Peptides against a protein of PDB entry 7BDX. Designs and how they scored, part 250

Target 1, 212 residues: chain A of PDB entry 7BDX
Amino acid sequence: EMGAAACTLLWGVSSSEEVVKAILGGDKALKFFSITGQTMESFVKSLDGDVQELDSDESQFVFALAGIVTNVAAIACGREFLVNSSRVLLDTILQLLGDLKPGQCTKLKVLMLMSLYNVSINLKGLKYISESPGFIPLLWWLLSDPDAEVCLHVLRLVQSVVLEPEVFSKSASEFRSSLPLQRILAMSKSRNPRLQTAAQELLEDLRTLEHN

## One batch from the design tools (peptide; made by RFdiffusion4, then SolubleMPNN)

Design b2_p24_4_s2 (from b2_p24_4, 16 letters changed)
Fold by OpenDDE base, seed 5:
Structure b2_p24_4_s2 (fold): chain B 212 residues (1-212), chain C 212 residues (1-212), chain A 24 residues (1-24)
Amino acid sequence: as target 1 above (212 residues)
Amino acid sequence: as target 1 above (212 residues)
Amino acid sequence: SLRSSINEEIQQENIELTKELGAE
């Protein structure tokens, strides 16, 4: 309980850029983010055996950790730190997103996807995550999720790749061959307005790339 | 390990007034400080059975909690919050300071004493802690500690009481009858310059009160 | 710049999410 409470407070205050700078300016950041990845991994691995209640202290703790990573990645210096010094954490997030089944840990998936999207604003970060083995299959796996928020954040991450010609060109062949176009088209007709808009924008970007 | 790391980061960033305001502006502060007291108490109670290594994750966690309380109490709004909404935590800190033997958990004692000193800057806080049962005997118990830093912070807290006539008048009889004058005089001759100065200042304040 | 605008939008989104999820 106390760990979850402390981590939740840290998450809340990490919404401040100055707090992110303070976290990163200390000597504790590297260790913290290293242990973060391990803790998140341990939690996800524990789910295979027990129906963890979504509102458990453990769930809240890991949720807060993912929130901290997301908030750190929202800041330019935070992205640079994660890309240069916490690549293992990025690898862990990618792995965890692959290990979770559709509908499993939806809120955690959303935060992890948001963290990756935020990292993708850094060109080095975008290159790193997009060049990860199995990245494109992972995107399509996640896009099969029944949750609209998960799918929304997948589409945003896909768009981040598509909008960077230098990165997209490396993956364009695999991307075009495996793109779940029918799924994205279905999302463009969703009743969820955020998902609908994101899917429509991505379809427009893809059409532009087909004509160029 | 992760809990200690998160709490340590929270401690570090809580040195900012804006972070303290953010912590207190949320709906999580009450619960956090409630659990803090319980966690600190559980830790101290666990020491009777096992020689906990001073550098354990548990020790670091509790140390960081005490640090957070100290930093919150350093700010006017934080003091007002603690005095009005977290009196149980103040009671717990007083109790823990009484339960610990001389030389036991020295660093934790220092932080707890610093937190009480910071609270004592608020007149309501000073009144609350000084009117606690056994407060004066507790001060003398703590002043018997062999550690100069513990004794220093006890003297600072004693001075906070002495410098407030409204508060001191209520306790003056018990204070004068039980004051370990020889111990304070010995501290005024200490090789520790901070302790020496604090003891000398307190002796001067006491002399002023005897002549008035 | 587009990047600065994106950063501000991301920060605001995260603040909103933090509040929505009850971290504050």
Scores: peptide ipSAE 0.107, ipTM 0.835, DockQ to the pose 0.116
Fold by OpenDDE base, seed 4:
Structure b2_p24_4_s2 (fold): chain B 212 residues (1-212), chain C 212 residues (1-212), chain A 24 residues (1-24)
Amino acid sequence: as target 1 above (212 residues)
Amino acid sequence: as target 1 above (212 residues)
Amino acid sequence: SLRSSINEEIQQENIELTKELGAE
């Protein structure tokens, strides 16, 4: 309980750029993010079958940790830190996103996806994530999620790849051959305006790339 | 381990006034400080005999919690919050300071004393602490500690009482009758300049009160 | 660049999300 409370407070205050800088300026950041990855992994590994997100202190704790990572990744220096010094955490997040079933641990999955999207604003981060083994299959696996917010953040991450020619060119063949176009087209007709817009924008970006 | 790491980061960033305001502005603060008191109490109760401060994750966790309380109490709104909404935590800190033996858990004891001193800057806080059962005996018990930093923060807290006539007058008889004058005089000759100064200032303040 | 313009939006989105998800 106390751990979850402390992490929740840390998550809340980490929305501030100055707090992120303070976290990263200390000598505790490396250890914290290392243990964060381990804790998140242990939690996901403890989930049996197609279990939903648990209503527990452990769930809240891991949720807060993912929130902290997301908030750190929202800041330029935070992205640079994660990409340079916490690549194992990024690897862990990618792995956990692959291990979770569609509809499983939706809130955690959203925060992890948001963290990856935020990291993708850093070109080094985008390169690192996109060059990860199974990255493209992972995107489509995640896009099979029934949750609109999960799908939204997948589309945003895909867009981040598509909008960077240097990154997209490396995977363009695999990307085009496996693209779940029908799924994305269906999302462009969603009643969720955010999902609809993200899908429409991605479709427009893809069309632009085909004509160039 | 993760809890200790998270609390350590929260402690570090809580040195900022803006972070303290952010902590207190959320709906999580009350629960956090309630659990903080319980966690600190559980730790102290787990100590057997005249044990020194443990080198453990639990020790680090409780140490960080005490640090957070100290940092919150360093800010005006934080003091007001603690005095108005977390009196049980203040009671717990007073109790734990009484339960710990001289030389036991010195670092924790210092942070707890610092938190009480910081709270004492708030007149309501000073009144609350000084009216606590056994407060004066507690001060002298704490002043028997072999650690100079413990003694320093006790003297600072005593000074906070002495410098407030409205508070001091209520306990002046008991205070004067039990005052370990020889101990304070010895501290005024300490090689530790901070302890020496604090003891000397307190002696001067006491002399001023005797002539008025 | 597109990436530079997104920074403020991301930060704002995270602030909103942090509130919505009950961190504050």
Scores: peptide ipSAE 0.117, ipTM 0.836, DockQ to the pose 0.139
Fold by OpenDDE base, seed 2:
Structure b2_p24_4_s2 (fold): chain B 212 residues (1-212), chain C 212 residues (1-212), chain A 24 residues (1-24)
Amino acid sequence: as target 1 above (212 residues)
Amino acid sequence: as target 1 above (212 residues)
Amino acid sequence: SLRSSINEEIQQENIELTKELGAE
């Protein structure tokens, strides 16, 4: 309980750039993010089909950790830190996103996807995550989720890849061959306006790439 | 481990006034400080004569909690919050300081005493803590500590009482009758310059009160 | 650059999400 409360407060205050700089400027940052990855992994491994109550202290703790990572990745220096010094955490997030079934731990998935998207704003970060083994299959696995918010953040991450020619060129063949086009087209007709917009924008970007 | 790491980071960033305001502006502050008191109490109750390793995760966790309280109390709005909304925490800190033996958990005592001193800068806070049952005996119990830093912070808290006539008038009789004058005089001759100064200043303040 | 303009947007989004998910 206390750990979850402290971590939740840290999450809230980490929305500030100055707080992110303070976290990263200390000698504890590396250890903290290492333990973060391990804790998140332990939580996901413990789920083994049990409906972990979304309101459990453990769940709140892990959500707060994912939120902290997301807030750190929202800042340029935070992205640089994650990409250079916490790659294991990025690998862990990718792995956990693959280990979770569609519809499982939806809120956690959203936070983890947001962290990856934020990292993808850094070109080195985008290169790193997109070159991870099984990245393209992972995107499609996540896009099969029934949750609109999960799908939204997957589409944003896909768009981040598509908009960077240097990154897209490496995966273009696999991407084109496996693209769930019908699924994305269906999302472009969603009643969720955010999902609709993200799907439409991605479709436009894909069309532009087909003609170049 | 993760809780201690998160709490330690929160402690570090709570040195900022803006972070304190952010912590207090949220809806989680009351719960956090309630759990803080309970956690600190549980830790102290678990010590039962065992040399808890100062380097344990539990110890680090509790130190960080006490540090957070101290940082909150360093800010005017934080003092106001503690005095108005977290009085149970103040009561807990006073109780824990009484439960610990001289020489036991020295670092924790220092942090807790610093928090009480910071609260004492608020007149309402000073009134509240000084009117707590057994406050004067507690001061003398703490002043019997062999640690110079514990004694220093006790002397500072005593000085805070002595410098406020409205507060001192309520306890003056008990204070004068039980004052460990020989102990304070010995401290005024300490090789520790901070302790020496604090003891000398307090002796001067006491002499001034005797002549008025 | 497109990436530079996104920084303010993602910061704002994270602030909103932090509130929505109950960190605040």
Scores: peptide ipSAE 0.109, ipTM 0.835, DockQ to the pose 0.126
Fold by OpenDDE base, seed 1:
Structure b2_p24_4_s2 (fold): chain B 212 residues (1-212), chain C 212 residues (1-212), chain A 24 residues (1-24)
Amino acid sequence: as target 1 above (212 residues)
Amino acid sequence: as target 1 above (212 residues)
Amino acid sequence: SLRSSINEEIQQENIELTKELGAE
């Protein structure tokens, strides 16, 4: 309980750029993010396919950890830190997103996807993530989720790749050959306005790339 | 391990006034400080008189919690919060300072004493602490500690009481009758310059009060 | 650049999400 409470407070205050700078300016940052990845991995491995109660202290703790990573990645210096010094954490997040089943740990997935998107604002981060083994299949796996919020954040991450020609050119063949076009088209008709807009924008971006 | 790491980071960033305001502005502050007191109490009760390894994750965790309280109490709004909304935590700190033996958990004692001193800068806090049952005997108990840092922070807390006539007048008779004058005089000859100065200043303040 | 303009948006989104998800 106390660990979850402390971590939740740290998550809340990490929304401030100055707090992110303070966290990263200390000698404890590397250790913290190393243990963060391990803790998140241990949690996901412990789920054994059972709907672990969303409201457990453990789930809240891991949720807060993912929130901290997301908030750190929202800041330029935080992205630089993650890409340069915590690549194992990024690898772990990618792995965990693959290990979770559709509909499982939706909130955690959203935070992890947001963290990856935030990291992708850094060109080095985008390159690192997009060149990870199985990245494109992972995006399609995640896009099969029934949750609109998960799908929204997957589409945003896909768009981040598509909008960077240097990155997209390396994966363009694989991307085009495996693109779940029917799924994205279905999302463009979603009742969720955010998902609808994201799917439409991505379809427009893809059409533009086919004409170039 | 992860809880200790998160709490340690929270302690580090809580040195900022803006972070203290952010912590207290959230709806989680009350719960956090409630659990903090309980966690500290559980730790002290578990010591069973054995020198629990100073370097355990548990000790570091509780140390960080005490550090957070100290940092919150260093800020005006933090003092007001503790005095108005977390009096049980102050009661717990006073109790735990009584439960610890001389030489036991020195660093924790120092942080707890610093937190009490910081709270005492608030007149309401000073009144609350000084009117706590057994407060004066507790000060003399703590002043028996062989550690110079513990004794220093006890003397500072005593001085905070002595310098406030409204508070001191209520306890002046008990204070004068039980004052460990020989111990304080011995401290005024300490090789530790901070302890020496604090003891001399307190002796001067006490002499001034005898003449008034 | 498109990426530079997204920074403020991301920060605001995370602040809102932090509130919505109960960190505050």
Scores: peptide ipSAE 0.113, ipTM 0.835, DockQ to the pose 0.139

Design b2_p24_4_s3 (from b2_p24_4, 14 letters changed)
Fold by OpenDDE base, seed 1:
Structure b2_p24_4_s3 (fold): chain B 212 residues (1-212), chain C 212 residues (1-212), chain A 24 residues (1-24)
Amino acid sequence: as target 1 above (212 residues)
Amino acid sequence: as target 1 above (212 residues)
Amino acid sequence: SLRSSINEEVLEEIKEETKRLGAE
């Protein structure tokens, strides 16, 4: 309980750029983010057995950790830190997104996807994530989620790849051959306006790429 | 381990006034400081039995909590918050300082004493602390500690009382009748220069009060 | 660039959503 409370406070204050700089300026950041990955992994692994109540202190703790990572990645120096010094954490996040089933831990998925998007703003981060083994299949797996917010953040991440020629050119063949076009088209007709817009924009981007 | 790491980071960033304001501006601050007191109390109570290694994650966690309280109390708005909204925590700190034996948990004692001193900068805080039952006997109990840093911070807290006429006038009789003069005189001859200075200044302040 | 413009927009939305989720 105390750990969750402390971590939640840290999540809140990490919205400040100055706080992120302070966290990263210390010698404890590396260890913190290493343990973060391990803790998140342990939590996800524990879900296979006991129906851990979504409202448990443990779940809130992990949400806070994911929130901190997201906030760190929202800042340029934070992105650089994650990509240069905490790649194992990025690998863990990608792995965990694959381990979770559709409809499982929606809020955690959203936070993890938001963190990956933030990292992808950095070209080095985008390259690292997109070159991860099974990245494209993972995107399609995540798009099968019934949750609109999960799908929204997946589409945003896909768009981040599509809009960067250096990255997209490497995976364009695999991307085009496996693209769940019907699913994205369905999303473009969603009642969720954010999801609808994201899907429409992505479809337009893809059409532009087919004509070039 | 993760909780301790998160709390330690929070401790570090709480040195910033803006971070303290952010912590207190949220709706989670009250709960956090309530649980803080409970956690500190549980730790101190656990020391009576098992020789918890001073280097345990638990001890580091409690140190971080005490450090956060100290940093919050270092800021004007933080002092106001503690005095107005978290008096139970102040009561807990006073109680724990009484529960610990001489030489036991020196670093924790120092942090707690520093937090109380910071609170005492606020006149309302000074009044609250000094009017706590057994406050003066507690000061003398703490001055029996063999650790110079503990004694230093006790002397500073005593000085805070002595320098405020509104507070000192209420307890002057009890203070004068129970004053461990020989102990303070011994401290004025300490090899620790900070302790020596603090003891000398206090003795001078006391002499001035006797002449008025 | 188009990417930069979109990144800025989405980043601001993510910041808002992160705050919202943290307040829950």
Scores: peptide ipSAE 0.482, ipTM 0.872, DockQ to the pose 0.174
Fold by OpenDDE base, seed 2:
Order: C-alpha cells, then structure tokens, then sequence
Structure b2_p24_4_s3 (fold): chain B 212 residues (1-212), chain C 212 residues (1-212), chain A 24 residues (1-24)
C-alpha cells in the first residue's frame, strides 16, 4: 500500500520538467527504471493466474510506474535518457504489450503506449522501437483491441512511423502487406471523435505515401 | 525494493517547495501521510525481533519517508498541513522516538527530530508537540543518546520551547525540575562544534530566563 | 516538419491524459 501511494505521488509530481530533471540528475535513476521494468513484468506475469482486481495496490503501483515513465518520456532529456540508458525498459514495455490479451489491462496498455509514443518523438527512439522484433505484428495485435483508447494510441504510434521516411522505408513492405486497412477504415467511422480523427489522418498519410 | 526506490526519488524531489505544494494539493496527501505513520510504526515494532540490517530495503524505505516528512515540514504550507491535518503522524513520530532505545536507529531518530523541529517553527506545531504527554521526559530520554547528532537536534528542539514564552510558561516548572543540566554542560564542552554551539546557546537562553 | 508539428500536438494531449489518469 505504501509503495503504491509513494509511486502515485511521484507520478503526479513527475509532470513537471524540473522534477524529471531532478529524477534523472540523481544516481538512482538507472536502478529505478531497471526495477520498474522488472516490477511491471512481474505484475503482468502474475495475471495469468488469479485475476488481480484492477483496484489492487499492486495494480495501482504498476499504473503509477507506467505514468512516471510516460512523464519522463514527455521531456526531451527524459526521452534521451530512456533511449540511451534504459532500452531494457522499452523492450519490456513492448514485450508486455504483446503478452497482454485484447481487453486485458486496458489502462496499463494505454499508459505504456503513451510512453512509447513519447519516446517515438525522438528519432533514435522511433528507430529503436520500430526495429524491435515483431513490432509491426504487435501493432496489429494491439489494434485488434476492443478499447478505443488502446486503438487510438496504436494509430498514433503507426502515424509516427509513417511520417518518418527514414524509419518507414525500412518497414514499408511489411507494413503495406499486413496493414489492417478495413479495421482502420472502420475506426475512421467511429463515434469516438479522437479515434475517428486519428484514423482519418493516418488514412490520409497512407494515401499520400502511395502516390509518392 | 521498488517501494524504497520510489520513496527515495520522492524524497529527493520533495526538497522543492513546488513539489511539496504539488504533493499537498492532491487528494492523496492525507492517505499518504497516514500510511507513512503506520509504515514507520510497523518498522520500529519489527526491530524488537530480528536485527534488520540498516541497509535493508525496509530501512531505506522508512528513512525516505522520514525525509519526505522533514522536507514537507520545511515549507510553511507543509507545516500547516501537518499541524492541521496529520497530527496522528506527529503523535506517531513522538511515540517512535520514545520506543527506540539510545543508539538504536540513529539516522531515523535524526530525521524524525529534524521533522519535529521544522514543525516547531509553527507556533501551533510547537504547542502541539510540547503539549504531547511525556514530551519533557522524552526529550531527556533522547538527550541520553550517545549520538551527537541526536543530541544536537534534541537541544535545538529544547531551544524552540525555551525561546517561546507562551509555550515555555506551561512547562517551565517541569522543565526546570527535570533539566539534565550536567549533561548539557558536558555537551557545551564537546569536540563537536555544532553540538558545542547548540549546548552553549541553550545554556545562555536558560540563564536569561532565570534572571527574568 | 509535419511529424514535429503532429508530435507536439499529440504530446500535449498525452500530458493531459496522463494527468487525468493519475488523478483517478
């Protein structure tokens, strides 16, 4: 319980750039983010057994950790830190997103996807994530989720790849051959305006790339 | 391990007034400081059994919690919060200081004493602490500690009482009758310059009060 | 660049969403 409370507070204050800089400026940052990945992995692995209630202290703890990572990745120096020094954490997040079933741990998936998006703002981060083994299949796996927020953040991540020629050129063939176009088209007709917009923009970007 | 890491980071960033304000501005602050007291109490109670090594994750966790409280109490709004909304935590700190033996958990005692001193800057806080049952005996108990830092912070807390007539008048009789004058005199001859100065200043303050 | 502009917009949305989720 105390751990969850502390992490929740740390999550809240980490929305500040100065706090992120303070976290990263210390000699404890590397260890903290290493343990973060391990803790998140342990939690997800435990879910295959007893249904841990979404409101458990453990769940809140892991949500807060994911929130902290997201806030760190929202800052330029935080992205640089993650991409340069905490790649194992990024690998873990990608792995966990693959291990979770559609509809499972929706909030956690959203937070993890948000963190990956923030990392993708950095070209080096985008390259690293997109070059991860099974990245494209993972995106489509996640896009099969019934949750609109999960799908929204997947579409945003896809857009990050599509809008970067240096990255997209490496995966363009696989991307085009496996693209769930009908799914994206369906999302462009969603009643969720955020999802609708994201899908529509992605479709426009894809059309532009076909004519270039 | 993760809890200790998170608390340590929170401790570090809580040195900022803005972070303290952010912690207190949230709806989680009350619960956090309640759990803090419980966690600290649980730790201290566990020490009567197996010697938990000073370097344990649990020890680091509790040290970080005490550090957070100290940093919160260093800020005016933090003192107001503790005095108005988290008095149980103050009670717990006083209790734990009494439960610990001389020489036991020195670092924790120092942190807790620092937090109490910070609270004592607020007149309402000073009143509350000094009116706690057994406060004067507790001060003398703590002053018997072999550790110079513990004694230093006790002397500072005593000085806070002595320098506030409104507070001192209520306990002056008990204070004078139980004052370990020989111990304080010995401290004024300490090779530790900080302890020496604190003891000398307190002796001067006491002499001034005898002549008024 | 187009990517930079979109990233900035989405980043601000993510910041807001992260705050919202943290308040829950």
Amino acid sequence: as target 1 above (212 residues)
Amino acid sequence: as target 1 above (212 residues)
Amino acid sequence: SLRSSINEEVLEEIKEETKRLGAE
Scores: peptide ipSAE 0.485, ipTM 0.873, DockQ to the pose 0.174
Fold by OpenDDE base, seed 3:
Structure b2_p24_4_s3 (fold): chain B 212 residues (1-212), chain C 212 residues (1-212), chain A 24 residues (1-24)
Amino acid sequence: as target 1 above (212 residues)
Amino acid sequence: as target 1 above (212 residues)
Amino acid sequence: SLRSSINEEVLEEIKEETKRLGAE
């Protein structure tokens, strides 16, 4: 309980750029983010067992960790730190997103996807993520989620790749051959306006790429 | 491990006034500080058992909590919050300081004493602490500690009381009758310059009070 | 760039959403 509360407070205050700088300016950042990855992984692995034993505090703790990572990645220096010094954490997030089933741990998936998006703002981060093994299949796996918010953030991440020619060119063939076009088209008809818009924008971006 | 790491980071960033304001501006502050007191109490109570089972991470966690409280109390709004809304925590800190033996948990005692001193900057806080049952005996109990830093912060807290006539007048009789003068005199001869100075200043303050 | 402008917009939305999720 106390751990979750402390981590939740840290999540809240990490919304500030100055706090992120303070976190990263210390000598404890590396260890913290290393343990963060391990903790998140342990949590996700525990889900295959007795899900009923999942302490709400444990969930909250992991959510807060994901929130902290997201907030760190929201800041330029935070992105630089993650991409340069905490790549294992990025790998872990990608792995966890693959290990979770559609509809499972929706809030956590959203936060992790948001963190990856923030990392993708950095070209080096985008390159790193997109070059990760199984990245494209992972995108489509995540896009099968029934949750609109998960899908929204997947579409945003896809858009980040699509809008960067240097990155997209490397995976364009695989991307085009496996694109769940019907799924994206369906999303463009969603009653969720955010999802609808994101899907529509992506479809437009894809059309532009086909004509070029 | 992760809890301790998160709390340690929160401790570090709480050195900022803006972070303290952010912590207190949220709706989670009350709960956090309530749980903080309980956690610290649980830790201290566990010391009477198998001290060897004391996880270094548990200790670090509690140290960080005490550090957070200290940093919160270092800020005007933080003092106001603690004195108005988290008095139970102050009571807990006082109780824990009494429950710990001389030489036991020195670092924690120092942090807790520092937090109380910070609270004592607020007149309302000073009044609250000094009017707590057993406060004066507690001061002398703590002053028996072999650790110079513990004694230093006790002397500072005593000075806070002595320098506030409105507060001191209420306990002056008990204070004078129980004053460990020889102990304080010995401290004024300490090789530790900080302790030496604090003891000397307090002795001067006490002399001034006797002549008025 | 187009990516930069979109990133800025989405980043602000993510900041808001992160804050919202943290308040729950």
Scores: peptide ipSAE 0.487, ipTM 0.874, DockQ to the pose 0.210
Fold by OpenDDE base, seed 5:
Structure b2_p24_4_s3 (fold): chain B 212 residues (1-212), chain C 212 residues (1-212), chain A 24 residues (1-24)
Amino acid sequence: as target 1 above (212 residues)
Amino acid sequence: as target 1 above (212 residues)
Amino acid sequence: SLRSSINEEVLEEIKEETKRLGAE
């Protein structure tokens, strides 16, 4: 319980750029983010055996960790740190997103996807994520999620790739062939306006790039 | 281990006044400091049974908690919060200082004493601490510690009381009769210059107040 | 660039959402 409380406070204060700089300016950052990945992985692996209540201290703890990562990735120096020094954590997030079933730990998925999006703002981060083995199959998997927020953030991540010529040119063929375009089309007709708009924009971007 | 890491980072960033304000500005502060006291108490109670390595994750966790409290107490609004809303934590710190044996958990004692000193900067805090049951016997107990840093911070705390007329006038008789003046005198001859100076200053202050 | 503009917009939304989720 104390751990969850501490992480929750750390999450809250990490919304400040200066706090992120302070976290990263010390010698504790590497260890912290290493253990973060391990802790998140352990939590997700434990879900197969136990009916975990979403409001448990453990879930809150992991949720807060994901929030901290998201906030760190929101800052330029934080992105640089994650991409250069904490790639294992990025790998872990990608793995966890693949290991979670549709509808499972929705809010955690959202936070992890937000963190990946933030990382993707950095070209190096975008390259690293998009070049990760199984990235496109992962997108397919995640876009099968029944939750609109999960799908929304996946679409945003895909758009981040599509809108970067240096990255998209290498994977354009694979993206066109392997993306669930029919699912995205269905999302463009969603009653959720945010999801609808994101899906429509992505489809338009993809169509524009087909003609180029 | 993750809890210790999170608390350590939170401790580091809490050196900033803005971070302390952020911690206290939310709705999580009360719960956090409540659990902090409980966690510290549990740790100290566990020491009777186990050879706890000073470098254990648990010790580091509690050490970080004490550090956070110290940093919060270093800020005016933090002192106000602790004195007005987290008196139980202050009681816990006083209790723990009494429960620890001389030489036991020296660094933790130092941090807790520093936190109390910081709280004592606020007149309300000073009054609360000094009026705590068994405060003077506690000072006697703590000044028996073989560690110079422990004794130094106890002397500083005593000086904080002595230099506040509103507080000292009420307890002057008890302080004069119940303080280990011979121990303090011995400390004024210490090879540790910081301890020596603090002891000498306190003795001079006490002598000056005897004539007033 | 279009990417940078969209990234900035989405980043701000994510910041707000992260704060909201953190308050729960």
Scores: peptide ipSAE 0.495, ipTM 0.876, DockQ to the pose 0.186

